Peptides against a protein of PDB entry 6EJA. Designs and how they scored, part 39

Target 1, 276 residues: chain A of PDB entry 6EJA
Amino acid sequence: VEYMPANPVRIAFVLVVHGRASRQLQRMFKAIYHKDHFYYIHVDKRSNYLHRQVLQVSRQYSNVRVTPWRMATIWGGASLLSTYLQSMRDLLEMTDWPWDFFINLSAADYPIRTNDQLVAFLSRYRDMNFLKSHGRDNARFIRKQGLDRLFLECDAHMWRLGDRRIPEGIAVDGGSDWFLLNRRFVEYVTFSTDDLVTKMKQFYSYTLLPAESFFHTVLENSPHCDTMVDNNLRITNWNRKLGCKCQYKHIVDWCGCSPNDFKPQDFHRFQQTARP

## One batch from the design tools (peptide; aimed at target 1 Q145 R149 C255 C257)

Design b2_p20_6 (made by RFdiffusion4)
Pose (drawn by RFdiffusion4):
Structure b2_p20_6 (pose): chain A 276 residues (1-276), chain P 20 residues (1-20)
Amino acid sequence: as target 1 above (276 residues)
Amino acid sequence: FFANQGSSGGGAWLDGGEPS
């Protein structure tokens, strides 16, 4: 990631944010901002204070826009995938924004390498998609994710309605819902009317944690399957002993886990050279 | 390139299931 690219990638950052931590969001935005990238910010419908603060930012910079539509993106809600898919359509229709990659971030994410290094890395691998699979037993993944359960999002709640079959003829996969997707794959997901994309959009409209498997499943079974890199370029601070307390039991008809917050003792983890 | 944390993330595939 040391070289200087002659044709650097321009990145569309989609920030899906909620809560009250506007100053922290502004600090992270400062760290990732470059005049040649684009920023499209979705603020949870329930976070009006944060939205007003985000509007000030978008009014200041030409390469920053806010989604005019806003969803209540509850934990594990089917609406998160809807949010990504609509943002991808919006971004593809913005012809004044010639972006090459799609990167999703939350208000709790931070960069651990400089913008120069990120651009250099992605410029070399511009035809690849970066998704992290669970890599372990797939039947256990399907069960623990509830992918063989039917869910419905209404009234800001995920209702478990019954069982359903995993569709035949395709391999189902999943893992992290944080990823980097290139423009060509985003176009395929958005505009393709082939049997895979159409049916997966229907299947995932009624799925818990849809973003943790929709893009994996579509990509692995699509004509772009040979572009997958099993690495999302993220460090996620999982600690199961603390983060799996079924803490979202009142929002979803399921038990879930979330990553822990990093502490000072974790700084050495950001310097690992094992994987990008 | 990025660090992820906080309650916005999911991971029922780690230990998910129906509530008891």

Design b2_p20_6_s1 (made by RFdiffusion4, then SolubleMPNN; from b2_p20_6 with N4R L14I E18L S20E)
Fold by OpenDDE base, seed 2:
Structure b2_p20_6_s1 (fold): chain B 276 residues (1-276), chain A 20 residues (1-20)
Amino acid sequence: as target 1 above (276 residues)
Amino acid sequence: FFARQGSSGGGAWIDGGLPE
């Protein structure tokens, strides 16, 4: 028997999707769909077929909308952060959608818990933000991420322009670009005009994989710093031996890693994980 | 609460990245 909260949280699911995997997206969408939640879908500018499919879905459900703007995002591109920031603004301006949490997903994500479990959990921790940190030395993280390097997204490429300094007085952090943020923090990120938010938006507009670090850094240096939970409630199949092959060197002037696909032999991890 | 497949995006960086 699941605990039913008296005031259940409502979730804004932001789906960033690309390619032609419409069936996969449909399956995932069906798995996460609930009438009490909201779904805001961004389709890559280059994925016209998928966009048409998603538009059809949005017409069938009142709590599903598609971004009227579309960005052409690349792996590691700064435009991904822009996508999230704009979607956050849009969601906050939708007064008819009273959401409490922001959750980003892709077509490759899939729920491993029930909606009731998710809602119960988030309702209990409605004042918290869920971001997973790298859990290592920050100096090493900065070097690995290239945070001390200046990048420019142009012509579907992340150009390394040179070196830069990390702003003084800022504790940089990061890790996973998949997170759960409460509305209060999203409001802060979206509408605050303080030096922290202003400087970080500028800084990360020239950053490689900015979504892996922007929200962590802003949160930890903000008045909301005490709301951070080092858990993004995700399972990702990381294997550096298999996933770190500089496979994106043609897109970015940096070497990166990607997670691996789950295999049938990994199924036990879904059942035995201690993480929600 | 969610599982993610590897091909969807995100990532990490290797030490030092590409040489200058």
Scores: peptide ipSAE 0.265, ipTM 0.781, DockQ to the pose 0.689
OpenDDE base, seeds 1, 3, 4, 5: peptide ipSAE 0.236, 0.245, 0.253, 0.248; ipTM 0.753, 0.763, 0.768, 0.730; seeds 3, 4 fail the geometry check

Design b2_p20_6_s2 (made by RFdiffusion4, then SolubleMPNN; from b2_p20_6, 6 letters changed)
Fold by OpenDDE base, seed 4:
Structure b2_p20_6_s2 (fold): chain B 276 residues (1-276), chain A 20 residues (1-20)
Amino acid sequence: as target 1 above (276 residues)
Amino acid sequence: AFAVSGSSGGGAWIDGGLPE
């Protein structure tokens, strides 16, 4: 018997999309669409075709909106965090959208659980934030992520300018840039003027792949630290043999890896897993 | 898990990064 919460959470899905994969996005959107949720879509500034397609979708559904602003984001760029932060602010200012959770997605994502399952789970843990940590030595993480290096996003490139120090008293963490954040924490990140949020926003504006670490770090050093769940409810196809090719060296002054795509036939396997 | 995440998502860095 499926648990049916009395007060089901409503989700703001933030889709950050680019390229020309309109059909793929459409399929994914239909798979996650529900009338009780909200969908806020940012289309890369350069992806005009996709933007036109997404606008068509937004006109068909009242709970689908497209960001009126668009950023030209690059892989690993600090602007991605800016995109999320701005979208969070927008969503908080949309008083007609009473969402409870913030979930980010890309066009390459696909659900493996039903809406009812997701809502039931999040409704049970509505006070929690779901971020996946790297699960290894923190010093190694800092080094590998280049968090001790200063980066500047300029001219569609992440320039490594030099070394920097981790702010004193801050425990840096990170992992996946896919997360589920409750509204309360999003409010904190968006509107808090405390030293933590202020410093971290500044720090991560010069950070490579900032979304992989910003929210983790802010959460763990905040009064909300006890709300962290080390699980982002995502399955990522990591195959470093295939994904670690330094394929972004032309964009970033660092060598990174990316996960691999799943095939539709793979979804069956994941649906058999017990944990969310 | 709720969803699978595709290759358009984040990344991991190789040890040592790029040489200075």
Scores: peptide ipSAE 0.284, ipTM 0.790, DockQ to the pose 0.612; fails the geometry check
OpenDDE base, seeds 1, 2, 3, 5: peptide ipSAE 0.264, 0.281, 0.266, 0.267; ipTM 0.766, 0.786, 0.771, 0.786; seeds 1, 2, 3, 5 fail the geometry check

Design b2_p20_6_s3 (made by RFdiffusion4, then SolubleMPNN; from b2_p20_6, 6 letters changed)
Fold by OpenDDE base, seed 3:
Structure b2_p20_6_s3 (fold): chain B 276 residues (1-276), chain A 20 residues (1-20)
Amino acid sequence: as target 1 above (276 residues)
Amino acid sequence: FFARQGSSGGGPHIDGGLPE
């Protein structure tokens, strides 16, 4: 018998989507849709076809909204963090949507557990934040991420401007840009005026792939640091040999990676994983 | 709780250095 919490958490799903994968998005949406949750969808400014499709969905469901603003995001762009931060603010200002958790998704994501399982789990750990760290040497992480480099997003390109110093007194961390954050932490990130949040917002506005490190770093250096769980509740097929070919040099002045598609032979990973 | 595919876009990951 599946545990049913007395006060189940409600989830704000933030979907960041682009391209023309409307069918895939529709399938994913149907798989994660529940009447008790909220869905806030950002469509890339350049993806007008997809935007039209998403608008149609939003008109059919009262708990689905589309961002009135749209950003043109690029691979590795700092604007992705801006997208999340603005969506967080929007969601907090929606007083008619009493959500408890923030979960970001793309059209490439798909649920591998039931809604009841997700809700039960998050209801049990409602005071926690779920971010996955890189699990490597931190100095190496900084170098590989280019965190000690200054980047500027302009004209659909991430320009490397030079070197910079990591802020002193701050424990920098990062890993996956897919996470689950509780409302309390999102409120802190959105509305806090302390030096940590202020400085980190500034720092990461000139950072390559800032969403992979911003929330980790802010959380670990904040009064909420004890709420971190090193688990983003995601399974991503990383094969660096296949996914790291410096294929984004035309977009960013750095070499990056992309995850790989799961194959049928990887199915056992979904069943045997210890992570929910 | 969620699985991510690689082909349909989404959030990238940096693990490299300066391009040649």
Scores: peptide ipSAE 0.297, ipTM 0.800, DockQ to the pose 0.560
OpenDDE base, seeds 1, 2, 4, 5: peptide ipSAE 0.292, 0.285, 0.297, 0.296; ipTM 0.802, 0.779, 0.790, 0.798; seeds 2, 5 fail the geometry check

Design b2_p20_6_s4 (made by RFdiffusion4, then SolubleMPNN; from b2_p20_6, 6 letters changed)
Fold by OpenDDE base, seed 1:
Structure b2_p20_6_s4 (fold): chain B 276 residues (1-276), chain A 20 residues (1-20)
Amino acid sequence: as target 1 above (276 residues)
Amino acid sequence: FFARSGSSGGGAHIDGGLPE
C-alpha cells in the first residue's frame, strides 16, 4: 500500500543546465513536471540557444521560472556553488512559491521513480536533509578533493594557487553534489550570520567542486546536524576506468572524474536498487 | 529517485591527482 501523505511536500527543482541539448532537457522536464512543484532553471551564460528554449517553456507554465541572472559555470568551478546559493535566496524570496524541499538536477538526470513515490517519501521525512557522503577515509577524501588546496576561479579556469589549512574545529565532509535539502536548512544556509556559515562560504569560494562538500560540512557542524541522511536518492554510473581520465585538466589544475552514461545492459540496476 | 547518466552538467568526482 502506497503511503498517502495528508500534507504532501512541494518541491523546488533547481535545474542547472548548459549546452544545446534542448530535446533532452525537454524530455527530462516532462518526466519530472508536476503542477504542485516549482521549477527554477539556470541556463549557463554561454548557452543562449538553450536559454531561449527554456524561456519559452517558462512562459507556458506558471510554476516554471528562469533565473534573471546567468553565470558562466565551469566544471569544478566555485561559481556552481554561487549558483546554488543565489538560487536558494531567490527561491526563499519567492513568497508565492511555498516549497518544502530543494532538489538540484542537471539535464543528464532522469527520474526512476514516480512523482507520487517521491512526494510520499519526502513527506514522511520532511525534516531530513539528504546528502551522500563519500563513505571512505576522510583524510583521503580531503586529499583527493583538494580541500587542502586553494583554488581561484578566473577566466573560465580553476587555478591552483597553493596549499591551505582546513579550518580548525570543523568536521569536513562531502561526497555527491546532488542532494535534497529541506527549506529550513536552506533558510539557515541563506540567512544565518553565524561563524560557521560565514566561514564556510568564504572557505568554499576558493574550493574545487565546492558543492560536493559545502552543504555536507555546513550541515554536520550546524544545529541541524541531526537531520543528516547519508543518501542523496540518486543512482550514478561510476566507472573509474572510463570516467577518470583527467579530462578537465584544461579547465582545472586538478584531475577529476565524471560519471558514465548508462547502457541498456545497466537497466537492471534501476530495478534492483535499494534506494527509493 | 533519480539516475545520473553522462558527464555533462555536473556530478563530478575528484580523482585527487595533478593534471598529466
Scores: peptide ipSAE 0.321, ipTM 0.802, DockQ to the pose 0.648
OpenDDE base, seeds 2, 3, 4, 5: peptide ipSAE 0.321, 0.315, 0.321, 0.312; ipTM 0.799, 0.796, 0.805, 0.790; seeds 2, 5 fail the geometry check

Design b2_p20_7 (made by RFdiffusion4)
Pose (drawn by RFdiffusion4):
Structure b2_p20_7 (pose): chain A 276 residues (1-276), chain P 20 residues (1-20)
Amino acid sequence: as target 1 above (276 residues)
Amino acid sequence: DLEHFFDPETEALNEELIAE
């Protein structure tokens, strides 16, 4: 990531944000901002204060826009995938924004490498997609995720409605819902009317935590399957002893886990050279 | 890495939910 690229990638950052931490969001935005990238910010419908603050930012910079539509993106809700898919369509239709990669971030994410290094890395691997699979037993993943369950999002709640079959003829996979996807794959997901994309959009409209498997499943079974890199370029601070308290039991008909917050004792983790 | 997908305690609770 030391070299200087002659044709650097321009990145569309899609920020899916909620809550009250506007100053922290502004600090992270400052760290990732470059005049040649693009920023498309979705603020949860329920976070009006944060939305007003985000509008000030978008009014200041030409390469920053806010989604005019806003969803109540509850934990594990089917609406998160709807949010990503609509944002991808919006971004592809914005012809004045010639972006090469799609990167999703939350208000709780931070960069651990400089923009120069990120651009250099992605410029070398511009035809690749970066998704992290669970890599362990797939039947256990399907069960733990509730992918064989039917869910419906209404009234800001995920209702479990029954069982359903895993469709035959495709491999189902999943893992992290943080990823980097190139423009060519995003176009395929958005505009393709082939059997795989159409049916997976339907299947995942009624799925818990859809973003943790929809893009994996579509990519692995699509003509772009040979572009997958099993690495999302993220460090996620999972600590199951603390983060798996079924704390979202009142929002979804299921038990879930979330990553812990980093502390100072974790700083050495951001310097690992094992994987990018 | 993604150990949270393989948490036994929450899996057991999810099985109890299914059994309801």

Design b2_p20_7_s1 (made by RFdiffusion4, then SolubleMPNN; from b2_p20_7, 9 letters changed)
Fold by OpenDDE base, seed 4:
Parts: structure tokens; C-alpha cells; sequence
Structure b2_p20_7_s1 (fold): chain B 276 residues (1-276), chain A 20 residues (1-20)
């Protein structure tokens, strides 16, 4: 028996998409679309074909909008965080979209469970924020992520400029770049002028893969720290056969691995995951 | 652990990058 909330939460899905994967996006959109939620889609500045396709979709649905601004994003780029932050601001300024949660998605990422299950769950825990931590040694995480390194995004490349120190008094955390954030925390991140938010925005503007750590770090060091749940309600598919390689070295002066795209046969895994 | 495997590989690769 599924819990039926009296006041179900409404979700703002932020989709950051690029390339020519219009079919994939269409499939994903169909899978996650619901009339009670909101969809805000950012298309990479270089993906004009995809942008046209997304615009067509947005014209068909009143709860689908496309960002009027477009960023040229790269893997690991600091601009991705900017994209999320600006999207959050936009969504907060949309008074006609009363969303309760922010969820980011790519064309190859799916939230676990059915919509009803997700809504029921989030409605029960509407005051919580869901970010999955790395679950490992923090020092190792810092090294792996290059958080103690200074990066500059320029000319479609993340340049490693040198070493840096993590600000004193800040407990750094991170893991997944997919998160579920409640409106209250999004408001805090967007409009707070306190030292924490200001400092972290500055720090992460020179950070590789900032979305994997920014929100974690801000949340855990903020007055909202008690709202953290170590789960993002996502499934990540890793292909064991592919292994790990420095596949983006030409883009980033750092090495990392990316998860695989979801396949239709992977959907069965969504139902097998446990609730946080 | 698969995650540990990837972490180790990433670390090794970045060490090589630092040495270059």
C-alpha cells in the first residue's frame, strides 16, 4: 500500500542536456513527465538542433519551459554549477510554478521508483535534502576530486592552475552530482549573503565537477545541516567491462570516469532499490 | 568494491598526470 499524501509535493525537474540525443531525451521526458510537476530544460549553447526540438516540446506543455539563456558546458566544468544556480534563481522567480523540490536530471539519468512513490516519499520528508555522499575517506575524496587544486574554465577546457587550500572551518563533502533539494534550501543557496554561501560560490567557481560537492558542502556547513539525507534516490549504472580511464583528459587537466547511460534493461533496477 | 576500484584508478591516473 502506497502512502497517499494529503498535500503532495510538486517537483521542479531541471534537465541539463546537450548533443544530438533528441530521441533519448524524448524517451526520458516521457518517462518522467507528470502534469503536476515542472520541467525546466537547459540546452547547451552549441546544441542548436536539440534546442529546437526542446522548444517544440515546451510549446506543447504548459509546465515545460526552456532556459532563455544557454551555457556552453563541458564535462567537469565549473559552468555546470552556474547553470544549476541560475536555474534555481529562475525557478524561484517563477511565481506561477509552486514547486517544493528541485531535482536535476540528464538524458541518461532516472530517479528511482515510480512518480507516485517518489512524490509520496518526498511528501513525507519535505523538509529534508537528499544528497549522496561518497561514503569513503574524506581525504581521499578531496584528492580524487582535486578539491585542493585550482581550476579555471576557459576555451572549453578546465585548466589546472595550481594548488589551493580548502577554507578553514569548512567541512568539505560530496559524491553524486545528482541531488534532490527542497525549496527552502534552494532559497538559502540562491539568496543568502552569509559568509558560507558567498565563500563557497567563490571557491567552487574554480572547482572541477563542482556539482558533486558544492551543495553537499554548503548544506553540511549551514544552519540547514540537520536536513541532510545521505541518499539521492538515483541509480547509477557502471559498466564493469569498460573500466576506468582518463577519457576527458583533453577537456580537463584531471582524470575521472563517467557512468554509463541507462539502458532499457536497467529499469528493473529502479524497483529493486531501497528507500533511504 | 567497484567504487573503490574506480577511485584507485582515478588516483593513479591523476598521479601520473601530476608527474608529467
Amino acid sequence: as target 1 above (276 residues)
Amino acid sequence: DLDDYYDEKIEALNEELDAA
Scores: peptide ipSAE 0.072, ipTM 0.689, DockQ to the pose 0.490
OpenDDE base, seeds 1, 2, 3, 5: peptide ipSAE 0.000, 0.037, 0.000, 0.000; ipTM 0.328, 0.667, 0.306, 0.314; seed 5 fails the geometry check

Design b2_p20_7_s2 (made by RFdiffusion4, then SolubleMPNN; from b2_p20_7, 10 letters changed)
Fold by OpenDDE base, seed 3:
Structure b2_p20_7_s2 (fold): chain B 276 residues (1-276), chain A 20 residues (1-20)
Amino acid sequence: as target 1 above (276 residues)
Amino acid sequence: DLEEYYDEKLEEENEKLRAE
C-alpha cells in the first residue's frame, strides 16, 4: 500500500509541444492525466493543427488549459525559456489552480512512475527543488553550452553575435532541461526584483539552450539554494518506443533524455549542500 | 566549429518546424 499523505501536492504540468504528433500527445496526456493535477499546454505558433487538437482536449477537462499566447519556438532558442517563464507567471495568476509543483514535459515523454508514487515523494519533499546538474568540469560545460557566447534569436534562427563574459559573482551551473520546481521558487523567479533574477533573465535572453542552465544558476545563487536537489526526478521516458530525439547529443549531452529512477531513500545522496 | 554547427543545425530544425 502506497503512503497517502494528508495534504498531497498538486502538480502543474507544463507541456511545450509542436508539430503534428497529436495522437502521440493524446496518448501521453492520458497516461499522465489525473483530476487533482493541472495541465497547461503551449502549442508552437506554427502548429495550428496540433493547436486545434489540444483546444479540443482542454474543453473536455476543467484542469486543462492552453496558453492564449503562442510563441514560435526553435530548438535551442532563447524563446523556450521565455515560454516557461511566461507559463509560470500565468500559473501563478490562476488563483483557482492551487498547484504546488511545476513540471515540464514534451509530447514524447511517457510516464514510468505511478501518480501515487510521484505525489507521495513530492509531498514528503515539498520544500525542495529538483534539477540535475551536468556533474563535470564547469569550465568545459560553459564552453560546450556556449554560455560564453552571445546569441540573438531572430526570424526563427539563433544568430551568433560574438563572445561574452559570465556575469561576475555568479556561479553558473546546469544540465538537464527537465526540472521539478516548487511553487515558492517559481514565485521567486517570477516576481523577484533582486539583481540575481533580473540579471539572469537578461543574460539568458541571449543564451543558447537556456532552459538547461537558467534555473540551476538562479537557484544555486539565490536565497533558496538550500533547496537544491541534484536530481530532476525524471518520471518519464523520452519517447521510449522511438528513442531519444535529443539534438546535438554528441556535442552536449544535457538534454535529459535518460530517465531518472528516483526513490525516497535516494534523497540524501542527491541533496546538494548550500553553495558556500 | 561548435558555433557553426549549432547555427546550421538550428536552421535545419527550424525548417522542419515550419513544414509541420
Scores: peptide ipSAE 0.158, ipTM 0.781, DockQ to the pose 0.047
OpenDDE base, seeds 1, 2, 4, 5: peptide ipSAE 0.012, 0.023, 0.016, 0.044; ipTM 0.389, 0.625, 0.556, 0.763; seeds 1, 2 fail the geometry check

Design b2_p20_7_s3 (made by RFdiffusion4, then SolubleMPNN; from b2_p20_7, 8 letters changed)
Fold by OpenDDE base, seed 2:
Structure b2_p20_7_s3 (fold): chain B 276 residues (1-276), chain A 20 residues (1-20)
Amino acid sequence: as target 1 above (276 residues)
Amino acid sequence: DLDQYYDEDIEALNEELRAE
């Protein structure tokens, strides 16, 4: 049931964009923009045209900012996690942006429900973190994700260097790389100096698709473990026929699946998931 | 990622959270 919260949460949306998908980005931005939320956009270092467009948008809205730093990221690259971590730090240092939740977005994954519904829901459960797990055999997940393999991001390629061991005492988990994290947990990930956070940051700096597992693993092994909800409140556009192949073999010494960008034709799916 | 992920029903999630 939707209700009007007395103290509605404010969301920091982090968008990581690349290429020339300006049209898709604009459409998504229009769909998710609200004056009460905050938008922090990272544009790939190689996407100068898109960067100029995004800068133009940021100048029009006081609650939209672009990262002053830009990384050159590749599919599956460990640098994606670095991007998120740095953006989290930046957002925590922005004292004029009192956000309560961190949400990452792409054109391939949209939050379900309307803004009002999302805000109402998160306001009710503002002390929770929403991470969707794979929900299957963990050992199989580790193997399929290559978590027991050492990767090096170099020269726009993820090189598989060899085998590695999962750190002892760590319960590894993962799933979707789209999540909703409350500010308290983001603060922990950003500023904690405990062994867990330190070791995991090191471990995942050599990990393929790190965002699919890092936050899950850190949360579940942290003092904040009781705040986990196995749900990311999203609808993801999956087409396994197109997305599950070795399409990135030229970039990564691994095979995997990737979601597809939403198209206007997919809008009906959002309506099907929308409930009062 | 070699798996397909779909989000669960938010309504169901609400019920579960309230039960905790």
Scores: peptide ipSAE 0.023, ipTM 0.390, DockQ to the pose 0.049
OpenDDE base, seeds 1, 3, 4, 5: peptide ipSAE 0.015, 0.017, 0.059, 0.017; ipTM 0.409, 0.564, 0.641, 0.487; seeds 3, 4, 5 fail the geometry check

Design b2_p20_7_s4 (made by RFdiffusion4, then SolubleMPNN; from b2_p20_7, 8 letters changed)
Fold by OpenDDE base, seed 1:
Structure b2_p20_7_s4 (fold): chain B 276 residues (1-276), chain A 20 residues (1-20)
Amino acid sequence: as target 1 above (276 residues)
Amino acid sequence: DLDQYYDEEIEALNEKLDAE
């Protein structure tokens, strides 16, 4: 018998979508939709077709909203962090949406649990934050991620400007850009004026792939550090042959890997991992 | 992600968490 929480957590799912992958988005949406959760969708400023489609969906469901603002985001761009941060602020200001957890999703990354399992699990660990760390040499991570490099997002490109130093006294960490954050920590990140949050927001505004490291770093150096769980409860469709190349070199002055969207042929893996 | 991502490791971690 699965544990049923007395006070089940409610999740704010934040979707950052772009392009014309309407079918993939629809499949994902159907897979994760529940009446007790909330869905906040950002559509890239350039994706007008997708925006229209998402707006139609949002009109059909009271717990689905679309960001009134839209950013032009690029892979690896610092603006992605801005998108998340603004979304967090918006969600905190939505008093009619009493969410307990913030979860970002894409068509390339699915929860590995059923809704009931996920809710039960998060309800049990509602005071924790789930971020997957790289689990390797930190110095190597810094070098590979280019955290010691200064980047500027401009003209839909991440320009490498030069070298920089990691702020003194900060333990940098990171890994997956998919995370599950509790409301309390989101509030801290959004409204804190302490030196840590202020400096990190500034630092990561010039960082490549900021979402892979920002929240990890802030959390681990914050008063909330004891809430860290090194797991994001995700299954990602990685195709190393396709994803781990310099496919975005034209956009970013760096090389990296990207996940692949789940396709119908991939659903068997999701279903298998989602079931006990 | 500039490193190898291992779904198996995540699954293993989830199993451990479920066992707690």
Scores: peptide ipSAE 0.016, ipTM 0.412, DockQ to the pose 0.053
OpenDDE base, seeds 2, 3, 4, 5: peptide ipSAE 0.027, 0.000, 0.145, 0.000; ipTM 0.411, 0.363, 0.731, 0.335; seeds 2, 4 fail the geometry check

Design b2_p20_8 (made by RFdiffusion4)
Pose (drawn by RFdiffusion4):
Structure b2_p20_8 (pose): chain A 276 residues (1-276), chain P 20 residues (1-20)
Amino acid sequence: as target 1 above (276 residues)
Amino acid sequence: SFVPESEQGNGASMISDTTS
């Protein structure tokens, strides 16, 4: 990531944010901002204070826009995938924004490498997609995820309605819902009317935590399957002993886990050279 | 089929953390 690229990638950051931490969001935005990238910010419908603060930012910079539509993106909600898919369509239709990669971030994410290094890395691998699979037993993944269960999002709640079959003829996969996708794959997901994309959009409209498997499943079974890199370029601070308390039991008909917050004792983890 | 709460969760949590 040391070299200087002659044709650097321009990145569309999609920030899906909620809550009250506007100053922290502004600090992270400062760290990732470059005049040649683009920023498209979705603020949860329920977070009006944060939205007003985000509008000030978008009014200041030409390469920053806010989604005019806003969803209540509850934990594990089917609406998160809807949010990503609509943002991808919006971004592809913005012809004045010639972006090469799609990167999703939350208000709790931070960069651990400089923008120069990120651009250099992605410029070398601009035809690849970066998704992290669970890599373990797939039947256990399907069960733990509830992918064989039918869910419906209404009234800001995920209702479990019954069982369903895993469709035949495709491999189902999943893992992290943080990823980096290139423009060519995003176009395929958005505009393709082939059997795979159409049916997966229907299947995932009624799926818990859809973003943790929709893009994996579509990519692995699509003509772009040979572009997958099993690495999302993220460090996620998972600590199961603390983060799996079924804490979302009142929002979803299921038990879930979330990553822990980093502390000072974790700083050495950001310096690992094992994987990018 | 019944799924006990202990087996419920999500995919991202199943990923090994090599930095820990």

Design b2_p20_8_s1 (made by RFdiffusion4, then SolubleMPNN; from b2_p20_8, 13 letters changed)
Fold by OpenDDE base, seed 3:
Structure b2_p20_8_s1 (fold): chain B 276 residues (1-276), chain A 20 residues (1-20)
Amino acid sequence: as target 1 above (276 residues)
Amino acid sequence: MEIPDEEQGNASSLIENEWA
């Protein structure tokens, strides 16, 4: 008998989707949908067909909404962080959606735990934030991520403009771009006018793959640093053979990995990661 | 604007995430 919390947390799922992954999105949505949670979906500005499909879904469920604004996001683009930040603001302004946690998803994600398990866990740790760090040498991470490089997103391309310095006094961290953030921290990131949040928003507006590092860095340098848990409670398909190629040179002046779509053969991985 | 080709590194998350 799974423990049912007396005050179960409610989750705002933010889905950032693009392309023609309608079937995958539908499957993922069915797997994660629950009446007690909230779903806020951003569809890439260029994905009009997908947008129409998502709008149809949103009309069927009162707890599903689509962003009225749409960004043209590219792989590695700084605009992805902007998408999350704007979504966070929107969600905080939705007074009729009393969510406790923010969770980002893509069409490539699939839950490996039941809703009850997730809710029970988060309800127990409602004051914590879950981000997965790279777990390696930080200097190496900075170099590999290109955090010491200045990028500009323009004309659907990430231009490498030159070198830059990491702000002094800031402990940079990062890893996974999948995170579970409590409402309190989201409020801080959204509304704080302190030097940390202000500088980091500016810094990461010129950063490649900013979502992999922004929230980690802000959290660890903030008054909320003690709420950090080095686990994002997620599994993503980072097939290095398929996803870690310089296939995006036409989009980004950098090489990197992207999440791959789950294949039926990946089912065994889901079972292995579903540890009690 | 075109930027000349330079040596490129890898920028990505290589972590497979698990539940705690």
Scores: peptide ipSAE 0.023, ipTM 0.497, DockQ to the pose 0.267
OpenDDE base, seeds 1, 2, 4, 5: peptide ipSAE 0.013, 0.012, 0.012, 0.011; ipTM 0.495, 0.516, 0.505, 0.482; seed 2 fails the geometry check

